# Designs tried in a protein design run: peptides against a protein of PDB entry 4PAS. Part 8

Target 1, 39 residues: chain A of PDB entry 4PAS
Amino acid sequence: SVNQASTSRLEGLQSENHRLRMKITELDKDLEEVTMQLQ
Target 2, 39 residues: chain A of PDB entry 4PAS as posed
Amino acid sequence: SVNQASTSRLEGLQSENHHLRMKITELDKDLEEVTMQLQ

## One batch from the design tools (peptide; aimed at target 1 L13 N17)

Design b1_p14_3_s3 (made by RFdiffusion4, then SolubleMPNN; from b1_p14_3, 7 letters changed)
Fold by OpenDDE base, seed 5:
Structure b1_p14_3_s3 (fold): chain B 39 residues (1-39), chain A 14 residues (1-14)
Amino acid sequence: as target 1 above (39 residues)
Amino acid sequence: ELEEVEKKIQEAQK
């Protein structure tokens, strides 16, 4: 149904948003480590 | 290691 397709699309976007937020946190930590190594 | 950070950046951009 249109509602099922909309729900599945929203769930996909929510999961991708979560993945991207986790990746940002990981990269921020890695950049902190690199910054510490350069000091 | 800098190489590990570069790899993660490339993976995030795909």
Scores: peptide ipSAE 0.028, ipTM 0.537, DockQ to the pose 0.043
OpenDDE base, seeds 1, 2, 3, 4: peptide ipSAE 0.027, 0.027, 0.027, 0.027; ipTM 0.537, 0.534, 0.524, 0.537

Design b1_p14_3_s4 (made by RFdiffusion4, then SolubleMPNN; from b1_p14_3, 7 letters changed)
Fold by OpenDDE base, seed 2:
Structure b1_p14_3_s4 (fold): chain B 39 residues (1-39), chain A 14 residues (1-14)
Amino acid sequence: as target 1 above (39 residues)
Amino acid sequence: RLKEVEEEIERAKR
């Protein structure tokens, strides 16, 4: 039970970490595009 | 270019 709850929590944190990394990559791209338009 | 600079900054902080 404790191990299963810990595994499910870890999987949730891993999926959220992946989502956040994808969002950072998107924002970095948008920032680069805006920076290039201002030059 | 901006992405490369960001990657260098993040490497230097670690």
Scores: peptide ipSAE 0.035, ipTM 0.469, DockQ to the pose 0.049
OpenDDE base, seeds 1, 3, 4, 5: peptide ipSAE 0.032, 0.033, 0.035, 0.032; ipTM 0.468, 0.452, 0.466, 0.425

Design b1_p14_4 (made by RFdiffusion4; failed a check: too like the target's own chain)
Pose (drawn by RFdiffusion4):
Structure b1_p14_4 (pose): chain A 39 residues (1-39), chain P 14 residues (1-14)
Amino acid sequence: as target 2 above (39 residues)
Amino acid sequence: EGLESENHHLRMKI
């Protein structure tokens, strides 16, 4: 059952990866919008 | 391990 645990770990990390990349997309948008506001 | 390292770098970037 440690093999199934490893598979679940990978899937969880993939989910986390997506969450982080969606956050980067939001932050790149914030950087642009604040930069436009300041300039 | 590779994916854990990648997610760490992504968290640090944010």

Design b1_p14_4_s1 (made by RFdiffusion4, then SolubleMPNN; from b1_p14_4, 8 letters changed)
Fold by OpenDDE base, seed 1:
Structure b1_p14_4_s1 (fold): chain B 39 residues (1-39), chain A 14 residues (1-14)
Amino acid sequence: as target 1 above (39 residues)
Amino acid sequence: SQLEQENQQLREQL
């Protein structure tokens, strides 16, 4: 149904948002570690 | 949507 398609689209966008935030957090931590190693 | 715009901004930060 139209409602199911809208729900699945929202769930897809929410899962992608979570994935992106987790990846940014991972990269920020990796950059912090590199910065500490260069000091 | 606002969530699509946020996801696009997050993709641009990677």
Scores: peptide ipSAE 0.648, ipTM 0.906, DockQ to the pose 0.914
OpenDDE base, seeds 2, 3, 4, 5: peptide ipSAE 0.646, 0.647, 0.646, 0.648; ipTM 0.906, 0.907, 0.906, 0.906

Design b1_p14_4_s2 (made by RFdiffusion4, then SolubleMPNN; from b1_p14_4, 8 letters changed)
Fold by OpenDDE base, seed 5:
Structure b1_p14_4_s2 (fold): chain B 39 residues (1-39), chain A 14 residues (1-14)
Amino acid sequence: as target 1 above (39 residues)
Amino acid sequence: SSLEEENEKLRKQL
């Protein structure tokens, strides 16, 4: 149904948002570790 | 949508 397609689209966008936020957090941590090693 | 726009902003930060 149209409602099922809309729900699946929202779930896809939510899962991608979570993935992106997790990746940014990982990269921020990696940059902090590199910064600490260069001091 | 606002969530699509946010996801695109996050992609640009990577």
Scores: peptide ipSAE 0.662, ipTM 0.908, DockQ to the pose 0.958
OpenDDE base, seeds 1, 2, 3, 4: peptide ipSAE 0.660, 0.660, 0.660, 0.660; ipTM 0.908, 0.908, 0.908, 0.908

Design b1_p14_4_s3 (made by RFdiffusion4, then SolubleMPNN; from b1_p14_4, 8 letters changed; failed a check: too like the target's own chain)
Amino acid sequence: SSLEQENQRLRELL

Design b1_p14_4_s4 (made by RFdiffusion4, then SolubleMPNN; from b1_p14_4, 8 letters changed; failed a check: too like the target's own chain)
Amino acid sequence: SSLEQENQRLRQQL

Design b1_p14_5 (made by RFdiffusion4; failed a check: too like the target's own chain)
Pose (drawn by RFdiffusion4):
Structure b1_p14_5 (pose): chain A 39 residues (1-39), chain P 14 residues (1-14)
Amino acid sequence: as target 2 above (39 residues)
Amino acid sequence: VNQAFTSRLEGLQS
């Protein structure tokens, strides 16, 4: 069952990767919008 | 199976 645990770990990390990349997309939007506000 | 798993892991690390 350690093998199934490893598979679940990978899937969880893939989910976390997506969550982080979506957050980066949002932050890039924030960086642009604040930069436009300041300039 | 192990190669498929490793390939998915290497894709995540990239």

Design b1_p14_5_s1 (made by RFdiffusion4, then SolubleMPNN; from b1_p14_5, 10 letters changed)
Fold by OpenDDE base, seed 5:
Structure b1_p14_5_s1 (fold): chain B 39 residues (1-39), chain A 14 residues (1-14)
Amino acid sequence: as target 1 above (39 residues)
Amino acid sequence: SQQELLQRLQQLLQ
């Protein structure tokens, strides 16, 4: 149904949003490690 | 470590 297709698309966007937020958190950690190595 | 940093950077590029 149209509702099932819309729900599946929303779930895909939610999973991608979560993946991107995890990558941002990893980048922040790696930037902290680089900052500590430069001090 | 520098090795762990390189591994994490490689993972982010995937």
Scores: peptide ipSAE 0.113, ipTM 0.696, DockQ to the pose 0.022
OpenDDE base, seeds 1, 2, 3, 4: peptide ipSAE 0.106, 0.103, 0.105, 0.102; ipTM 0.695, 0.694, 0.697, 0.694

Design b1_p14_5_s2 (made by RFdiffusion4, then SolubleMPNN; from b1_p14_5, 11 letters changed)
Fold by OpenDDE base, seed 1:
Structure b1_p14_5_s2 (fold): chain B 39 residues (1-39), chain A 14 residues (1-14)
Amino acid sequence: as target 1 above (39 residues)
Amino acid sequence: SLEEQLKRLQELLE
């Protein structure tokens, strides 16, 4: 159904959002470490 | 190493 398609899409977007948030956190941490090493 | 860190960063951007 249209509702099932919408909910599945939302769940996909939520999972992707979480994945991206985790990647951003890791990137921020690693960039900080690299920055410290370059100082 | 710095090289390994940069490699990890590149992998995260993929």
Scores: peptide ipSAE 0.093, ipTM 0.655, DockQ to the pose 0.021
OpenDDE base, seeds 2, 3, 4, 5: peptide ipSAE 0.092, 0.090, 0.089, 0.092; ipTM 0.657, 0.661, 0.658, 0.654

Design b1_p14_5_s3 (made by RFdiffusion4, then SolubleMPNN; from b1_p14_5, 10 letters changed)
Fold by OpenDDE base, seed 1:
Structure b1_p14_5_s3 (fold): chain B 39 residues (1-39), chain A 14 residues (1-14)
Amino acid sequence: as target 1 above (39 residues)
Amino acid sequence: SLEELLARLKKLQE
């Protein structure tokens, strides 16, 4: 149904959003560590 | 090591 498709899409977007947020956090931390090592 | 950190960063950008 249309509702099922919409909810599935939303769940997919939510999971991807979470994944991307986690990647950003990890990248920020690793960049900080690299910056410290380059100093 | 710096090499390991850079490798990790590249992996995260995939």
Scores: peptide ipSAE 0.095, ipTM 0.684, DockQ to the pose 0.021
OpenDDE base, seeds 2, 3, 4, 5: peptide ipSAE 0.093, 0.095, 0.094, 0.094; ipTM 0.681, 0.683, 0.684, 0.684; seed 3 fails the geometry check

Design b1_p14_5_s4 (made by RFdiffusion4, then SolubleMPNN; from b1_p14_5, 11 letters changed)
Fold by OpenDDE base, seed 1:
Structure b1_p14_5_s4 (fold): chain B 39 residues (1-39), chain A 14 residues (1-14)
Amino acid sequence: as target 1 above (39 residues)
Amino acid sequence: SLAEQQRRLQALLQ
């Protein structure tokens, strides 16, 4: 149904948004650690 | 190590 397709798309976008937020946080942490070691 | 962190950064950018 249209409702099932919209719900599945929203769940997919929510999971990808979470994945991307976790990836940004990990990148920021690893960049800070590299920066600290180069100082 | 610095080399491990640089490899992690590279893997995350891909």
Scores: peptide ipSAE 0.094, ipTM 0.685, DockQ to the pose 0.021
OpenDDE base, seeds 2, 3, 4, 5: peptide ipSAE 0.090, 0.093, 0.091, 0.089; ipTM 0.675, 0.677, 0.680, 0.678

Design b1_p14_6 (made by RFdiffusion4)
Pose (drawn by RFdiffusion4):
Structure b1_p14_6 (pose): chain A 39 residues (1-39), chain P 14 residues (1-14)
Amino acid sequence: as target 2 above (39 residues)
Amino acid sequence: DEVREELDETLEEA
């Protein structure tokens, strides 16, 4: 069952990866919008 | 960009 645990760990990390990449997309938008507001 | 690269490396290592 440690094999199944490893599979679940990878799937969880993939989910976390996506969450973080979506947050970066948002932050890039924020950087642009604030930069435009400041300039 | 470095954070994106590191996310890829972390998944490769996992």

Design b1_p14_6_s1 (made by RFdiffusion4, then SolubleMPNN; from b1_p14_6, 8 letters changed)
Fold by OpenDDE base, seed 3:
Structure b1_p14_6_s1 (fold): chain B 39 residues (1-39), chain A 14 residues (1-14)
Amino acid sequence: as target 1 above (39 residues)
Amino acid sequence: DKLLQQLDQQLKEA
């Protein structure tokens, strides 16, 4: 149904949003490591 | 440089 397709699309977007947030957190940690090496 | 390689890989996968 249209509702099933919409819910499956939302679940896919939610999982991708979570993945992207985890990548941002990894980059923040890498930036912290660079900052510590520059001190 | 392992750090630069890690940073480049993270940017490529984001």
Scores: peptide ipSAE 0.028, ipTM 0.485, DockQ to the pose 0.046
OpenDDE base, seeds 1, 2, 4, 5: peptide ipSAE 0.026, 0.027, 0.028, 0.028; ipTM 0.494, 0.485, 0.493, 0.493

Design b1_p14_6_s2 (made by RFdiffusion4, then SolubleMPNN; from b1_p14_6, 8 letters changed)
Fold by OpenDDE base, seed 2:
Structure b1_p14_6_s2 (fold): chain B 39 residues (1-39), chain A 14 residues (1-14)
Amino acid sequence: as target 1 above (39 residues)
Amino acid sequence: DALLKALDERLAAA
């Protein structure tokens, strides 16, 4: 089904978007820790 | 981020 393919793609993109947002948050915390150690 | 801002403010005040 075209609708099933579209919904599956959207769900995949939403999952990947969430994963990437979590990675960005982790990297921000890593940068904060490094900055604190250098100051 | 709030912590970094606080540290920056302390540095600027010194």
Scores: peptide ipSAE 0.027, ipTM 0.449, DockQ to the pose 0.023
OpenDDE base, seeds 1, 3, 4, 5: peptide ipSAE 0.024, 0.027, 0.027, 0.025; ipTM 0.446, 0.440, 0.490, 0.451

Design b1_p14_6_s3 (made by RFdiffusion4, then SolubleMPNN; from b1_p14_6, 7 letters changed)
Fold by OpenDDE base, seed 4:
Structure b1_p14_6_s3 (fold): chain B 39 residues (1-39), chain A 14 residues (1-14)
Amino acid sequence: as target 1 above (39 residues)
Amino acid sequence: DKLLKELDERLKKA
């Protein structure tokens, strides 16, 4: 149904958003560590 | 603090 397609799309976008947020947090931590090492 | 927080502050000034 249209509702099932819409909810499935939203859930997919939410999961991808979460994955991207986790990756950004990881990269931020890595860059912070590099920054501290360079100081 | 965190680099992401710093980036947000820089964006506010841009």
Scores: peptide ipSAE 0.029, ipTM 0.436, DockQ to the pose 0.068
OpenDDE base, seeds 1, 2, 3, 5: peptide ipSAE 0.023, 0.026, 0.024, 0.032; ipTM 0.432, 0.401, 0.396, 0.418; seed 5 fails the geometry check

Design b1_p14_6_s4 (made by RFdiffusion4, then SolubleMPNN; from b1_p14_6, 9 letters changed)
Fold by OpenDDE base, seed 4:
Structure b1_p14_6_s4 (fold): chain B 39 residues (1-39), chain A 14 residues (1-14)
Amino acid sequence: as target 1 above (39 residues)
Amino acid sequence: SSLLQALDELLKKA
């Protein structure tokens, strides 16, 4: 149904959003570590 | 984090 398709898409987008946020957090941590090492 | 904060600012403007 339309509602099922919409909810499935939203859940997919939410999970992808979470994944991307986690990856950004990881990269931010790595950047901080590199920055500290350069100081 | 700084990058997450920057991302949030970009999303606010979208």
Scores: peptide ipSAE 0.059, ipTM 0.578, DockQ to the pose 0.264
OpenDDE base, seeds 1, 2, 3, 5: peptide ipSAE 0.055, 0.055, 0.053, 0.058; ipTM 0.582, 0.570, 0.573, 0.579

Design b1_p14_7 (made by RFdiffusion4)
Pose (drawn by RFdiffusion4):
Structure b1_p14_7 (pose): chain A 39 residues (1-39), chain P 14 residues (1-14)
Amino acid sequence: as target 2 above (39 residues)
Amino acid sequence: LEKNLEEIEEAEEE
């Protein structure tokens, strides 16, 4: 069952990777919008 | 994100 545990670990890490990439997309939008507001 | 990518790579190697 350690094999299934490893599979679940990878899947969870993929889910976490997507969450982080979505947050970067948001932050890049925030960087642009604040930069426009400041300039 | 970098840490998460390293953890993914390690999990694939395992």

Design b1_p14_7_s1 (made by RFdiffusion4, then SolubleMPNN; from b1_p14_7, 7 letters changed)
Fold by OpenDDE base, seed 1:
Structure b1_p14_7_s1 (fold): chain B 39 residues (1-39), chain A 14 residues (1-14)
Amino acid sequence: as target 1 above (39 residues)
Amino acid sequence: LEAVEKQIEEAKEL
């Protein structure tokens, strides 16, 4: 149904949003480490 | 820097 397809799309977007948030946190950490090495 | 660049490219993958 249209509702099932919309729910599955939302779940996919929620999982991808979580993945991207984890990658941002990892990048923020790597940038902090680089910044500390440049001090 | 290469490791950060690699992670930036991985974060752009959909």
Scores: peptide ipSAE 0.037, ipTM 0.530, DockQ to the pose 0.048
OpenDDE base, seeds 2, 3, 4, 5: peptide ipSAE 0.029, 0.029, 0.030, 0.028; ipTM 0.413, 0.412, 0.442, 0.406

Design b1_p14_7_s2 (made by RFdiffusion4, then SolubleMPNN; from b1_p14_7, 8 letters changed)
Fold by OpenDDE base, seed 1:
Structure b1_p14_7_s2 (fold): chain B 39 residues (1-39), chain A 14 residues (1-14)
Amino acid sequence: as target 1 above (39 residues)
Amino acid sequence: LEEVEKKIEEAKKL
């Protein structure tokens, strides 16, 4: 149904949003480590 | 450094 397709799309976008947030947090930590190594 | 550079290049593909 249109509702099932919309729900599955929302779940996919929510999982991708979570993945992207985790990747940002990882990169922020990696940049902090690089910044500490350059001091 | 190399591991961080790899992670940055992976992030540019998002």
Scores: peptide ipSAE 0.048, ipTM 0.558, DockQ to the pose 0.041
OpenDDE base, seeds 2, 3, 4, 5: peptide ipSAE 0.046, 0.047, 0.048, 0.048; ipTM 0.558, 0.556, 0.555, 0.555

Design b1_p14_7_s3 (made by RFdiffusion4, then SolubleMPNN; from b1_p14_7, 8 letters changed)
Fold by OpenDDE base, seed 3:
Structure b1_p14_7_s3 (fold): chain B 39 residues (1-39), chain A 14 residues (1-14)
Amino acid sequence: as target 1 above (39 residues)
Amino acid sequence: LSEIEEKIKKALEE
């Protein structure tokens, strides 16, 4: 149904959003390490 | 630093 397709799409977007947030956290940590090494 | 730069580059491509 249209509702089932919409819920499946939302779940996919939520999982991708979580993945992207985790990548941002990893990048922030890497940048912090670079900053420490440049000091 | 080179290893960290490569990790950052790889992460941006994913």
Scores: peptide ipSAE 0.049, ipTM 0.639, DockQ to the pose 0.034
OpenDDE base, seeds 1, 2, 4, 5: peptide ipSAE 0.049, 0.046, 0.048, 0.048; ipTM 0.640, 0.631, 0.639, 0.638

Design b1_p14_7_s4 (made by RFdiffusion4, then SolubleMPNN; from b1_p14_7, 8 letters changed)
Fold by OpenDDE base, seed 5:
Structure b1_p14_7_s4 (fold): chain B 39 residues (1-39), chain A 14 residues (1-14)
Amino acid sequence: as target 1 above (39 residues)
Amino acid sequence: LKEVEERIEQAKKE
């Protein structure tokens, strides 16, 4: 199914987007901590 | 309407 392949790809991209957003939030916290240690 | 329903059902199987 072309639609099933397209939906599965979209779901994969949505899950990866969520993972990447969580990683950005983690790195923002790590950066805040490093910035605070340099003050 | 019937032809549209058949096309939708076919598109769900592709």
Scores: peptide ipSAE 0.055, ipTM 0.557, DockQ to the pose 0.032; fails the geometry check
OpenDDE base, seeds 1, 2, 3, 4: peptide ipSAE 0.052, 0.047, 0.049, 0.049; ipTM 0.552, 0.542, 0.537, 0.540; seeds 1, 2, 3, 4 fail the geometry check

Design b1_p14_8 (made by RFdiffusion4)
Pose (drawn by RFdiffusion4):
Structure b1_p14_8 (pose): chain A 39 residues (1-39), chain P 14 residues (1-14)
Amino acid sequence: as target 2 above (39 residues)
Amino acid sequence: ENEEEIEEAEEEIE
């Protein structure tokens, strides 16, 4: 069952990777919008 | 860090 645990770990990390990438997308938008506001 | 953890998890599965 450690094999199944490893598979679940990978899937969870993939879910976390997507969450982080979606947050970066949002932050890039924030950087642009604030940069425009400041300039 | 998360990408490294994914790589390690893939190597462990292999």

Design b1_p14_8_s1 (made by RFdiffusion4, then SolubleMPNN; from b1_p14_8, 8 letters changed)
Fold by OpenDDE base, seed 5:
Structure b1_p14_8_s1 (fold): chain B 39 residues (1-39), chain A 14 residues (1-14)
Amino acid sequence: as target 1 above (39 residues)
Amino acid sequence: SIDEEIERAQKELQ
């Protein structure tokens, strides 16, 4: 029970971490595009 | 817009 709850929590945190990293990469690209347009 | 996207990402980190 405790190990299963800990594993499911870790899997949830790993999936959320992946989602947030993809969003950071998207924002970095958008900021690069804005920076290029301001030059 | 980038501003709307930043606002969404900030809400997801809170």
Scores: peptide ipSAE 0.024, ipTM 0.450, DockQ to the pose 0.042
OpenDDE base, seeds 1, 2, 3, 4: peptide ipSAE 0.023, 0.023, 0.023, 0.024; ipTM 0.446, 0.447, 0.444, 0.450

Design b1_p14_8_s2 (made by RFdiffusion4, then SolubleMPNN; from b1_p14_8, 8 letters changed)
Fold by OpenDDE base, seed 4:
Structure b1_p14_8_s2 (fold): chain B 39 residues (1-39), chain A 14 residues (1-14)
Amino acid sequence: as target 1 above (39 residues)
Amino acid sequence: SIDQKIEEAKKELE
């Protein structure tokens, strides 16, 4: 159904959003580490 | 490396 498709799409987007947020956090941490090492 | 991670993240956003 349209509702099932919409729900599945939303769940997919939510999981991808979470994954991308984790990658951003990882990159921020790595950048911080490099910045600290340069000081 | 950070550069590799950046490229991977960009690819994932596409």
Scores: peptide ipSAE 0.037, ipTM 0.481, DockQ to the pose 0.044
OpenDDE base, seeds 1, 2, 3, 5: peptide ipSAE 0.036, 0.034, 0.021, 0.044; ipTM 0.464, 0.471, 0.450, 0.483; seed 5 fails the geometry check

Design b1_p14_8_s3 (made by RFdiffusion4, then SolubleMPNN; from b1_p14_8, 9 letters changed)
Fold by OpenDDE base, seed 3:
Structure b1_p14_8_s3 (fold): chain B 39 residues (1-39), chain A 14 residues (1-14)
Amino acid sequence: as target 1 above (39 residues)
Amino acid sequence: SIDEQIRRAREELA
């Protein structure tokens, strides 16, 4: 149904959003480590 | 941390 397709799409977007937020956190930590190593 | 420093800087300018 249209409602089932919409809920499946939303769940996919929520999963991708979570993945991207975790990647941003990882990159922020990598940046801090590199900055400390350059000091 | 760098992230906390950035947060504080943004709040100071707001």
Scores: peptide ipSAE 0.035, ipTM 0.402, DockQ to the pose 0.028
OpenDDE base, seeds 1, 2, 4, 5: peptide ipSAE 0.031, 0.033, 0.032, 0.033; ipTM 0.411, 0.420, 0.415, 0.411

Design b1_p14_8_s4 (made by RFdiffusion4, then SolubleMPNN; from b1_p14_8, 9 letters changed)
Fold by OpenDDE base, seed 5:
Structure b1_p14_8_s4 (fold): chain B 39 residues (1-39), chain A 14 residues (1-14)
Amino acid sequence: as target 1 above (39 residues)
Amino acid sequence: SIDQEIERAQRELA
């Protein structure tokens, strides 16, 4: 149904959003490590 | 590497 399709799409977008936020955190940590090594 | 991670993240955002 339309509602089921919309719900599934939203759940997919929410899970992808979470995954991308975790990747940003990972990159921030790597940048912090580089910054520390440059000091 | 950071460069590889950046490229991966950019692909994932596209």
Scores: peptide ipSAE 0.027, ipTM 0.477, DockQ to the pose 0.045
OpenDDE base, seeds 1, 2, 3, 4: peptide ipSAE 0.025, 0.025, 0.025, 0.027; ipTM 0.338, 0.474, 0.472, 0.479

## One batch from the design tools (peptide; aimed at target 1 I24)

Design b1_p15_1 (made by RFdiffusion4)
Pose (drawn by RFdiffusion4):
Structure b1_p15_1 (pose): chain A 39 residues (1-39), chain P 15 residues (1-15)
Amino acid sequence: as target 2 above (39 residues)
Amino acid sequence: SEELEELSEKLEEVL
């Protein structure tokens, strides 16, 4: 059952990866919008 | 990692 645990770990990390990439997309938007506001 | 590095570079340019 350590093999199934490893598979679940990978899937969880993939989910976390997506969450972080979505957050980077939001932040890139924020950087642009604040930059436009300041300039 | 590449996406985060690129966002950091953009932020440094802006600052």

Design b1_p15_1_s1 (made by RFdiffusion4, then SolubleMPNN; from b1_p15_1, 9 letters changed)
Fold by OpenDDE base, seed 1:
Structure b1_p15_1_s1 (fold): chain B 39 residues (1-39), chain A 15 residues (1-15)
Amino acid sequence: as target 1 above (39 residues)
Amino acid sequence: DKLLEQLKKKLEQAQ
């Protein structure tokens, strides 16, 4: 149904949003390490 | 150099 397709799309977007937030947190730590190495 | 390559790889995996 249209509702099932909309729900599956939302779940896909939510999982991708979570993946991207985890990746941002990893990059923030790596940027902190770079910043410490430049000091 | 190794850290920059790791950062580039992580950025590419996020795209």
Scores: peptide ipSAE 0.059, ipTM 0.648, DockQ to the pose 0.052
OpenDDE base, seeds 2, 3, 4, 5: peptide ipSAE 0.058, 0.058, 0.059, 0.057; ipTM 0.646, 0.646, 0.647, 0.642

Design b1_p15_1_s2 (made by RFdiffusion4, then SolubleMPNN; from b1_p15_1, 6 letters changed)
Fold by OpenDDE base, seed 1:
Structure b1_p15_1_s2 (fold): chain B 39 residues (1-39), chain A 15 residues (1-15)
Amino acid sequence: as target 1 above (39 residues)
Amino acid sequence: SKELEELLKKLKEAQ
């Protein structure tokens, strides 16, 4: 149904949003470590 | 260091 397709798309976007947030957090940590190693 | 190279690689792969 149109509703099932919309809910599945929303769930996909929510999971991707979570993945991207986790990746940003990891990169921020990696940048902090790089910055520390360059000092 | 190998660690710095790995971090720079991850950063490059994310961009």
Scores: peptide ipSAE 0.043, ipTM 0.596, DockQ to the pose 0.056
OpenDDE base, seeds 2, 3, 4, 5: peptide ipSAE 0.042, 0.042, 0.042, 0.042; ipTM 0.598, 0.593, 0.600, 0.593

Design b1_p15_1_s3 (made by RFdiffusion4, then SolubleMPNN; from b1_p15_1, 7 letters changed)
Fold by OpenDDE base, seed 1:
Order: structure tokens, then sequence, then C-alpha cells
Structure b1_p15_1_s3 (fold): chain B 39 residues (1-39), chain A 15 residues (1-15)
């Protein structure tokens, strides 16, 4: 149904949003470590 | 250092 397709798309977007937030946090930590090593 | 190279590689792969 249209509602099932919309809910599955929302779940996919929510999981991707979570993945991207985790990746941003990882990169922020890596950049902090790089910055500290370059000082 | 090998650690700095590892971190730079992770950054490059994420972009």
Amino acid sequence: as target 1 above (39 residues)
Amino acid sequence: SSELERLLQKLKEAQ
C-alpha cells in the first residue's frame, strides 16, 4: 500500500540519518586527533 | 606517523 511504502521509506531515511550522525561524530573525533597531532 | 596517515585516510574515504 501507499502507507506501507511511505513508512518503509521513512524507516530507511531514519536509519541513514542515524548512520550519518554516527559518521559525523567519528570524523569530528578523527579531526580533533589530527589537529592535536599537528600542534 | 602511521597513526596520522590512518586518520587522514579515514577522512579521505568519508568524503
Scores: peptide ipSAE 0.075, ipTM 0.673, DockQ to the pose 0.053
OpenDDE base, seeds 2, 3, 4, 5: peptide ipSAE 0.066, 0.066, 0.066, 0.074; ipTM 0.669, 0.671, 0.672, 0.673

Design b1_p15_1_s4 (made by RFdiffusion4, then SolubleMPNN; from b1_p15_1, 5 letters changed)
Fold by OpenDDE base, seed 1:
Structure b1_p15_1_s4 (fold): chain B 39 residues (1-39), chain A 15 residues (1-15)
Amino acid sequence: as target 1 above (39 residues)
Amino acid sequence: SSELERLQKKLEEAL
């Protein structure tokens, strides 16, 4: 039970980490586009 | 301007 709770928490953190990395990549692209438009 | 507004909204939602 303790190991199952720890593994489920790790899986949740890994999925959130992936989501956040994808969001960072999206924002970096959006900021690049804004930078190009302001030049 | 509509594209810039879209990008600004996406940024605001992420922060």
Scores: peptide ipSAE 0.034, ipTM 0.529, DockQ to the pose 0.053
OpenDDE base, seeds 2, 3, 4, 5: peptide ipSAE 0.032, 0.032, 0.033, 0.032; ipTM 0.535, 0.535, 0.526, 0.546

Design b1_p15_2 (made by RFdiffusion4)
Pose (drawn by RFdiffusion4):
Structure b1_p15_2 (pose): chain A 39 residues (1-39), chain P 15 residues (1-15)
Amino acid sequence: as target 2 above (39 residues)
Amino acid sequence: SVEEKLDEVREELDE
């Protein structure tokens, strides 16, 4: 069952990767919007 | 810059 545990770990890390990439997309938007507000 | 830091985070996520 350590094999199934490894598979679940990978899937979880893929989910976490997506979450973080979505947050970077939001932050890039924030960087642009604040930059426009400041300039 | 904030952009460079975000690119570094993207590179780390790719690895």

Design b1_p15_2_s1 (made by RFdiffusion4, then SolubleMPNN; from b1_p15_2, 8 letters changed)
Fold by OpenDDE base, seed 5:
Structure b1_p15_2_s1 (fold): chain B 39 residues (1-39), chain A 15 residues (1-15)
Amino acid sequence: as target 1 above (39 residues)
Amino acid sequence: SLREQLQALREALDK
């Protein structure tokens, strides 16, 4: 159904959003570490 | 670079 397709799309976007946020957090940490090492 | 990778991910999140 249209609702099922919309729900599946939303769930996919939510899971991808979570994945991206986790990766952003990881890279923020890595960037901070490198920045500290260069100071 | 890490900075570019982070920026790309932030842009992807905002799309």
Scores: peptide ipSAE 0.037, ipTM 0.545, DockQ to the pose 0.553
OpenDDE base, seeds 1, 2, 3, 4: peptide ipSAE 0.031, 0.034, 0.029, 0.036; ipTM 0.532, 0.538, 0.491, 0.540

